# Peptides against a protein of PDB entry 9GMZ, part 94

Target 1, 343 residues: chain A of PDB entry 9GMZ
Amino acid sequence: TGFPLELLTRPATERLAYFENYTVAHPRLKEVYEILMRTIAEPAGASFIFVYGASGVGKTTLRLRVEQKLTELALPKLESDRARVPVVGIEAIAPESRYFNWKEYYTRALITLEEPLIDHKFDYGVRGISRDNFGKINVESKVVAPALRRALENALIHRHPDVFFVDEAQHFGKVASGYKLQDQLDCLKSLANMTGILHCLLGTYELLTFRNLSGQLSRRSVDIHFRRYCADSPEDVQAFKSVLLTFQQHLPLAETPNLVDHWEYFYERTLGCIGTLKDWLKRVLSDALDREATTITLKDLQKRALSVAQCQKMFKEIQEGERQLSETEADVQNLRSALGLGA

## One batch from the design tools (peptide; made by RFdiffusion4, then SolubleMPNN)

Design b2_p14_2_s1 (from b2_p14_2 with S3E)
Fold by OpenDDE base, seed 2:
Formats: structure tokens, C-alpha cells, sequence
Structure b2_p14_2_s1 (fold): chain B 343 residues (1-343), chain A 14 residues (1-14)
């Protein structure tokens, strides 16, 4: 079953929006989604969930689909509890400076948490935080980071989300020379403990450094590895080809492009990352729609592909992350062997 | 079964 054929008579914007909103339920996404949903429902005293994997593996897609599902599941309760927000999702911003901007983080979190449609006016207990006539949160420039933190703590307690998502969470690791990454983790840990809200940090393999720094966090954290597809696994290659087949059927073009026959080229330029693949196809589809083209050609694909140099850099970052995980798994096996637990 | 909303996978036997 492909895209709705009626889209071929629709504006380019509607055709592009269809593909942008379309998500392939690929095996790794399903697996991580099920683990994440189960962990949110039954955190078993965890304060943190770490979701780590390659850039472009699909972490943001995972987050958005979980947010949608948690919202859907909460709807019957939200009718009776007008103060509740079922889920909060933000993206951590890369600091322009060498320092993570906590003031900006808390401001963005408050703005995202306090949707205008929530009738229940919450008093943040902080001067210089207000709602405008449209219900949007306004934070005066004079409000300092410690006051914004207290406002966020109060808002999280009052709104009581099932989970607080932070995407691109590796940006918490951007500390100045002489500051400890531990101090950032202690801030996050304190926020989770003070609010009682489960935090889910999604990010690159740089999140692995957070796991190793706090033996206390490790006892209260759940780890989820969002793996890419590997070309050395026949099952992973078949899953990747099935994703290409699904995407070619859901490109709203008059002639179905043959993506599957080019699977090796798609793999070479995405490293088995489905988010990278989807973003590439979106760019190519946009170009095709702008030209009123009937299909996508290999030349159109090549025009929007990542360069070999970009892929080599990304692959090196992936290999380092996968190596660190393999070493950790080997250390666990060595620890088990040392404990007299068989391999 | 927690189904992902608005997602599909056509497993074509390639």
C-alpha cells in the first residue's frame, strides 16, 4: 500500500508534508519504542532514561512518536485534570559559548511545558514570569537562572508529566575548562529528585560519558541503545532494504522510483541511519516537486547526498561510540567472570 | 501491543 494517489493532484506543499509526517516502523525503532514506553509506564524507581545512538539514527522521531502516544493515552484523564501535561519534550541547544546556558534551557522548558491552551493559570512564585494575553509564557530578561529553575521545579510538580524528554542531551556535556561534567549531572539529578519527574535524555554516544561519571546515577538509570543497521549483518541489510522499499512506495510521485536497487549507495551515504536516509529523501523530494518531476533519478539523489568526507567523519564518531559500548560490554563480561558468573 | 502511531513497514520480500 503506497501513498494516497489523490496527493498527485495536490499542491507540492501537501505532498511534501505527507512524506515529512510519514514514519517507517523499522525494527530498531519498534524495539526502542516498546522498551521506552514500557520503561516510562514502569520506571521501577529510575529517575533517568538514557537513549543514545548515532546522529541521524532516528532519536527525534522516537521522541515525537512517544510524545504522541503518551498524549493519546492521557486524553481521558486530561478531561478531569486540566492542570496535567502528559509529556514534555525539549531540545537542548548547543551553547554559543563553551558553557551550557542553563537560563536558556529553563526558559525553553517553561515555555514548552506551559501551552497556551491550559486554562489553569499557574503561579510560578517568581517575579518576572507571566502569561501574555495569548497564554504564552513571558520571561523578563532580569530573571536569573536559579529563579527559572525554581519556576521549572514548581511547574513540573504541578503539571506532573509522565516523562520529561531532553533531545540532543550531549550538549549538557559542554562545560568550560575546569568545570566538571559531574556538576551538570548533579544539577539534572537534583531537578529529577526535587520534582519526582522521570527524565529521558536522548543524544549521541557522548551520553556514555554521563553513565561512567556517576555510579549513583547508574543505579537509577535505564539505558537504551538505539543502534544503526550494520552492513555485516544479513538481517540488518534486509531491514534496511525493506525501509527503502517502504519509502519508495510512500514518495508522492507519479512514477515510483527504484531505491532498493541502489541500497549500497544509500547505505554508504547514511551509515545505516534511517533518520539520515529520510532527511536525504525529503531534500530530494522537495527538489523533484519544485521541478514538477514525475520521479526521482540517481542524479537527483547524488545532488543531495552527504559527501564522502562527511560520511567518513560521521563513521569515525559512530565507531568510537560503538567501541566504547563494546568495551563496556566486555568489562561487564570480565566483571561477571571475575564474580564467578559464567560468560 | 503498543503500535507506533501513523507508522508502517511494508516487508517486501525483496
Amino acid sequence: as target 1 above (343 residues)
Amino acid sequence: SLELPDISLESGVV
Scores: peptide ipSAE 0.008, ipTM 0.528, DockQ to the pose 0.109
Fold by OpenDDE base, seed 5:
Structure b2_p14_2_s1 (fold): chain B 343 residues (1-343), chain A 14 residues (1-14)
Amino acid sequence: as target 1 above (343 residues)
Amino acid sequence: SLELPDISLESGVV
C-alpha cells in the first residue's frame, strides 16, 4: 500500500513530514533490530553493546525504533514505578575543539533523562543543578564535569533505564594530544559499572578502535555490525531495489516516480546505505513540493545527489571498516586453527 | 503503534 492519497490535498509541510516519519523495514534493519532487542532483554552480563556501520546506513533510525518499542513495552511497569525511565537516548556531539566535551555530554544526558513530565523530581545532591517552574533542568556554568558525572550516575540509578543509547559515539574517540583513548573508554566503563545500566554505543567504523583497545571491554561487550547492501550480492541488490520500490510508493506525489529503473545510480550515490538514500529522497521531495511538481525526474535527483568525490571518500572509509572486520574474522579463524580447535 | 509495518516485503516479483 502506498501513501494515503489524502496527502495530495494537504500542505507541503504535512506531505514532507509523512515521508520523514516513514520507515522502511528493510532486511538489514530488521535483523539488527531483532539482535539489539534480544541483547537488551538478555544482556548476559554485558555492560556494552557496540552497533557499528557506515555513515548513513540507518543507525539513528534503528535507535529511535528501539527506543519507541522499549517505551511501549515499559508502559505497564511505569504505572507502578513512576520514577522509572524505560530508555534514554542521546547523540554525542562532534567537539568544536579536538577534544570531547564531557561536561556537555553529562549535561545533555541529565536533561534528556530528567524530562519535565517525570512526576518524581530527584535531588541530585549537586549545587548548581536546579529545575525551573516548568521542571526543566538548569545547570549553572560553575558546575564541574565530576559533579555532573555524579549527578548522572545518581539519576541513572534512580531512573533505571533498560538501556542508555549514545548515537554518533565515535566522537568519544576525539581526544587531546597526549590523552589516551583508553581514558575515555575507562570513563564510559566506570559509568556503566557504577550505575549497572547497559550502554549501547552506535557509530561509524571508528568504534572498532574502542573495541580493539580494551580486551576487558571485549569480555563484557556485544558487537552488532549494521552492514550496508553490497552490489556483489544478488540478494543485497534485490533488497536495495525493494527499498527503492517502497520509497517510490511512499513519496506523496501525484505521479509515482520510477526510482527502481535508476537503481544503479541510486546505489552509486548511496553506496547501499538506506539512511543516505532516504535523506537524498527527502531533499528531492522538498524541492518538488516547493515547485508544486507532480513527480520527480532524474534531473531533480542529480541536483541533490552527493558528488562523486563525496561518494569516493565515503567508500574509502567503508572499505577500511569492512577490511578491519574481515581481518578480525580471519584472525579468529587463524587463532582457532592454531589452538587446534576445528574451524 | 508505529509497528514497523510488517512490510511483508512481498517480493513483488514484477
Scores: peptide ipSAE 0.010, ipTM 0.561, DockQ to the pose 0.076
Fold by OpenDDE base, seed 4:
Structure b2_p14_2_s1 (fold): chain B 343 residues (1-343), chain A 14 residues (1-14)
Amino acid sequence: as target 1 above (343 residues)
Amino acid sequence: SLELPDISLESGVV
């Protein structure tokens, strides 16, 4: 089923918004979604979930779909428990400074937990945190990071989400010279332990550095690899072509563009990352709508493509991450063999 | 149910 044909008579803003809100249920997204939903429902004593994969693979889309589903599943219970938040999701900010800003992180987490629709006022027990008449959280500049942490711990305990999502979690790895990345992990571990709330960290392959540093986190963590589509796999190539076919049917244009015939060029400039593909098509659709064009051409695609130099850089980062995971899989096999469990 | 539309991989036979 394609886009609603009535969109062709609607403003460019509505046509663009349709495509922006459209999500392709591609096989890797479905697989990771099912694993993540099952792990949230049955954490089996896990305190952390790590979701790692290439930049632009679709981790933010995964998070938003899980947040939506957890909210829908909680609706019948939220009528009776007005203090509960079913899920909370934040994006970790890249620090402007060399170091991760914990004060900003705690402030954003508190603001997100205290959605204005929650009737139940919570006292944070911290001076300089207030709620305005619109239910918006205000944090005074004098409030220090340790006080914000305690406020977040109390808020997480009171709101009791099924999971706390942190997107772009590789930004926790941006540590001061002389501070250990271990101290950041111990901080997150302490927050999860003090609140009893399951934390899901989504990030690039840089998140593997966190996974490897804490043998204690590994005992209480679940790992989920969100893989890209690989051109050396016929199955992955077919899945990628099916995604292109679906996107071409959902571009609200008078003439359906043939994206599938250009699949190699799309693969070259996305590295099999569906988020990168969607963002590229959004830019090209916006340009086409601004020109009142009937379709998208190869020239329109080329104008908004990532440069070869950008793709080469991204590909090196992907190859390094995939290599580190393959080494870890080999280490597991070597450990099993060394334990006498057989190959 | 927000059924993630089953992208039938079979419909991609161009």
Scores: peptide ipSAE 0.010, ipTM 0.538, DockQ to the pose 0.074
Fold by OpenDDE base, seed 1:
Structure b2_p14_2_s1 (fold): chain B 343 residues (1-343), chain A 14 residues (1-14)
Amino acid sequence: as target 1 above (343 residues)
Amino acid sequence: SLELPDISLESGVV
């Protein structure tokens, strides 16, 4: 089924919002979604989940869909437990300074966790944290990072989310000269241990460097690789073409564009990353709606495509990440073989 | 509430 045809008579803003909100349930997204949902339901003593993959593979879409589903599943229980928040998700900010800003992280986490209009005043045990008349958390500038951490720990314990999501988690790895990446890991470990809350870190392949430094996390973490589609796999090519077919049916234009015939060009400029593809099509759709066009053309696609130089850079970053994972998989196989466990 | 629309599983495998 395509987009609702009534959208063709609606404002450009509604037509664009329809496409922005539309999510293709492509095979890799479904697979990672099911693994993540099962792991959240049955963490088996894990304190961390690592979800890593290429930039633009769809990690934020995955997070948002899991957040939605966990919220829906919790609704019947929230009537009896008004203090509970089923899930909390934030993005880690790239540090402007050489150091990760823990004060900002804790502030944003606390604000996001407490955004639900919960009638129950919670005492965070910290002076300078208040709620306004709209229930919004206000943090005074005088509140220091250790106090914000304690407030967040107390709030996480009280709200008891099934998972705490941190998107763009590779930014924890951006430590200045003299700070150990280990100290960042120890901060996260301590937060997870003190709260008993499962943490899910989503990030690029740079997250692997962060993951590998913690031999102690290896026993308490689950790893989920969100793979791109590969052009050397016939199954992946077919899945990518199916995604293009679905997107062309859900572009709210008078004439359905033929995206599938240009699949190689779409692959060349997205590297098999569906988030990159969606963002590209969104830009092209916005341009088409602004000019009241009936369809999109190859020229319209070309105007909003990533440059070859951008694609080459992104591809190099992907290849390095995929190489590191392949080496880790080989090390596991070698370890199994050395243990007398069949390969 | 960001009503994320239902994940349409319609992969139009024609």
Scores: peptide ipSAE 0.010, ipTM 0.508, DockQ to the pose 0.107

Design b2_p14_2_s2 (from b2_p14_2 with S3T)
Fold by OpenDDE base, seed 1:
Structure b2_p14_2_s2 (fold): chain B 343 residues (1-343), chain A 14 residues (1-14)
Amino acid sequence: as target 1 above (343 residues)
Amino acid sequence: SLTLPDISLESGVV
């Protein structure tokens, strides 16, 4: 079933918001969603989940869907435990300086964790952290990173989320000259251990370099690869075409555009990444709505497509990540074979 | 309120 036809009489803002808020439940998203939900429910002593994949594969969509589902599942329990937050999710910021800003990270995490209007004033044990009359946390500039860390530890313990999400987590790998990436990992490990809260780090394939530095995390982490669709797989091509068909039906336009017939062009300019595809279609839809157009043309698509040079750069980054994973899989297989465990 | 997107499970059966 397509979009609600009543949207055709609605303002462009509502039509665009409908498409923005629409999510195709494509096979890779469903698979990773089920693995992630199961791992959160039964972490089996894991302290970390790593979700890695190409930029624009849909990691943020995955996070938001898991956050929604965990919130929905927690609602009956939140009536009895008013202090509990079911899930917390933040995005790690790329450091403007050559150093990851822990003070900013802890501040953002505290703000996000405490955004729910929770009637119970929690004392973070830190001077210069206050709530305004709207329940929003204010952190004074004088509060230092170690104090913010303690406040976050106390808040995470008190709120007891089922998982703490960090999107764009590859930014933890951006350390200063002279600082060890290990120190960043030890900091995160300490936070997870001190709070008892499961951490899920979502990021690009650069997250693999961070993941591989700690032999101690290997015993307490679950790895989830969010794969793109590959054009050399008939099943992946069919899934990608099915996603195009679904988006085609959910573009709130008077005339349904034929996206499926152009699947190769969509694949060329998205590299099989559904987030990249959705963002492209959103830009094209916005342009069509601004023009009061009845449909989307190939020219409209071409105007908002990523350049060939952008796609080539993104593809090299994907190939390097996929290569590193394939080598790791081969190393595991070689290790199993060397241990006399059948392949 | 972040209106979280509706997951349409519609299988585009081609």
Scores: peptide ipSAE 0.008, ipTM 0.489, DockQ to the pose 0.100; fails the geometry check
Fold by OpenDDE base, seed 3:
Structure b2_p14_2_s2 (fold): chain B 343 residues (1-343), chain A 14 residues (1-14)
Amino acid sequence: as target 1 above (343 residues)
Amino acid sequence: SLTLPDISLESGVV
């Protein structure tokens, strides 16, 4: 099983697009996908889901796959309820001014929520929000953030998505000096409570800071750890090699490159993060296609690899996140022991 | 059909 051989006669753009759209169903992605889908179906009074893990572990891929599946499952209902949107997903932007731009966030959320439904007029209940002739939401400059929030609340209530995704959600934590991360979290909590919509925040281990800030959010949140593959686990190494084999088979090149024999080098430069691996291979594939190359060499891989310094930095950030989680697990064990429940 | 390819753990990487 591999890429469609007809791609070898297609333009470089189509060959690259094939690989970009290709997703490996690796064990950790499947596990987290199943947990996330179950939690969305049965939130049990949760208002938040936190999905955290290393940068480049594949959180965006997870989100997109869940969005697709929720859309597919909703299609029969959408025929009868044209007002409904099954899912909405946005990416949080890192603030330039060290404060989170709520006006921009609400505007992007509104645009994304209404994009599938161009033909449906919606009254946002706010003057200065309209649709253009192309169905795109236009927000007049005079519309203030509190008004955009009300418009988003009304839109979320009317459209009733099963979940609201926020990718790169660690960017809510990047507040200016003197601002509290708690205020951002309370704002999100209020939005979830006012709309009744489940929020899923996907991000790096920096999201663990949100977990520690509010004992009330912990009671209404589900935590999902999207782990990387670890080289000290034989099962994880085998899974990582299987991912390399799968990517090797799905690179639309005339000669199948041998990626698996270089698994240690791939592991060294990805830290077991499949998203980082995919992005690396995508860059290398793009270069190979631009050169009309028949295959990928180790030299081609080396040209597009993350530097050792970048990997060392990323690894320290991962180790700190994994340590914080391990300490939390130990605290739970200590609490259970102290309660007489046994370890 | 975006069949997630069943990564059959082909046990065959000896």
Scores: peptide ipSAE 0.010, ipTM 0.516, DockQ to the pose 0.066
Fold by OpenDDE base, seed 2:
Structure b2_p14_2_s2 (fold): chain B 343 residues (1-343), chain A 14 residues (1-14)
Amino acid sequence: as target 1 above (343 residues)
Amino acid sequence: SLTLPDISLESGVV
């Protein structure tokens, strides 16, 4: 099934919005989605879920789809419990300084958790936190990070989400020289323990450092590897081609472009990352719609492609992450052999 | 109201 043909008579903004909102249910996304949904439903005493994978693999898409589904599943309960928020998702922002800004993190978390439409005003127990005339949370500059933490703890306890998502969570790893990443992990662990709220950290392979630093977190964490498609796997190549076929059918253009014939070029410039592919096609579609073009050409693709240098950099970062995982698997085998459990 | 589009998980049967 392709895009609704009626879109061809609609404004460029509606045509673009259709494609932006369209999500291909590709095998890796389905797999990770099912694991994540199951883990949220039955955390089995886990306090953390780590979702790691390449930049542009589709982690934000995964998060948004899980947030949607958790919200839909909670709707019947939310009618009776108006204080409850089913899920909270934030993006950790890269600090301008060499230090993760906990004050900003707590402020953003509070603002996101306390949507204006929540009828029940909650007292955070902290002076200088208020709602504006639009119901948005306002945090006065005088409020310090420890007070914001207490406010967030109270809000999380009161709203009791099934999960707290933090996207781009590798930014927690940005600590000053001499500070331990362990202290950041202990801070997050304390927040999860004090609130009883499951935390899901989504990020790059830099999240693997979190796994290695805390033997205690390792016992209370579930790891989910969101893999890219690999060109050395025939099944992965077929899945990637199927994604291209689906995207070409869902580009709201008068003439369906043949993306599949260019699959190697798409793979070269996306490294098997479907988010990178979607973002590329979105840029190209926007350009085509602005020109009132009937289709997308290879020249249009080339204008919006990542450079070879960008792809080489991204590929090195992926290879390093995949290597670290492979070393961890080898270390487990070596440990088993050393324990006499056999290979 | 951001109507999140229905994610029909259409199995791309090739």
Scores: peptide ipSAE 0.009, ipTM 0.474, DockQ to the pose 0.117
Fold by OpenDDE base, seed 4:
Structure b2_p14_2_s2 (fold): chain B 343 residues (1-343), chain A 14 residues (1-14)
Amino acid sequence: as target 1 above (343 residues)
Amino acid sequence: SLTLPDISLESGVV
């Protein structure tokens, strides 16, 4: 079933919001969703989950869908345990400086964890952290990063989320000169260990550097590869075409655009990344609605496409990440063979 | 149940 036809009589803002809120349940998203949900339910002593994949593959969509589902599943228990937060999710900000801003991270994590609907006033034991009259956390500028860390540790223990999500987690890898990436990982490990809260780090293939640096994390981490669709796989091409077909049916336009006939062009400019595809279509839809257009044309698509140079850069980053993973898979196979476990 | 709508892969572009 396509979009509700009633949307054609609605304001452009409602039509755009419909498409923005629409999520295609594509095979890779469903697969990773099921693995992630199962891992959160049964972490088996894991302290970390790493979800890595190409930029624009759909990691943020995955996070938001898991957050929604965990919240829905927790509702019956939240009636009895008003102190509990079922899930907390933040996006790590790219620092303006050459190093990750831990003070900002802890502040944002506290603000997100302490939603105003939580009746229980929590004393963080830190001067300069307060709640306003609306229940929002205010952090005074004088509060130092070690105090904010302790406040976050206490808040995570008290609220006991099933998982703490950090999106764009590759930004933890931005270390100042003289600091080791290992020190950032040890900081995150310490936070997870002190709180007992499962951390899920979502990010680009740059997260593989975190995996490789800590043979101790590998024993307490679950790895989830969110793959793009590959043009050399007939099944992946068919899945990508099916996604295009679904999106064309859910664009709230008077005339359904034929996106599927242009699948190669969509693949060329998205590299098989469905998030990149959705964002592109959203921009094009916005332009079409602003012009009161009945449909989307190839010219409209071309105006909002990523440049060939951008796609070439993104493709090199993807190929390097996929190469590193393939080498790791080969190393596992070699290790199994060397241990006499067979191939 | 906000089931992610199963993309029915059944609409094969014939």
Scores: peptide ipSAE 0.009, ipTM 0.532, DockQ to the pose 0.072

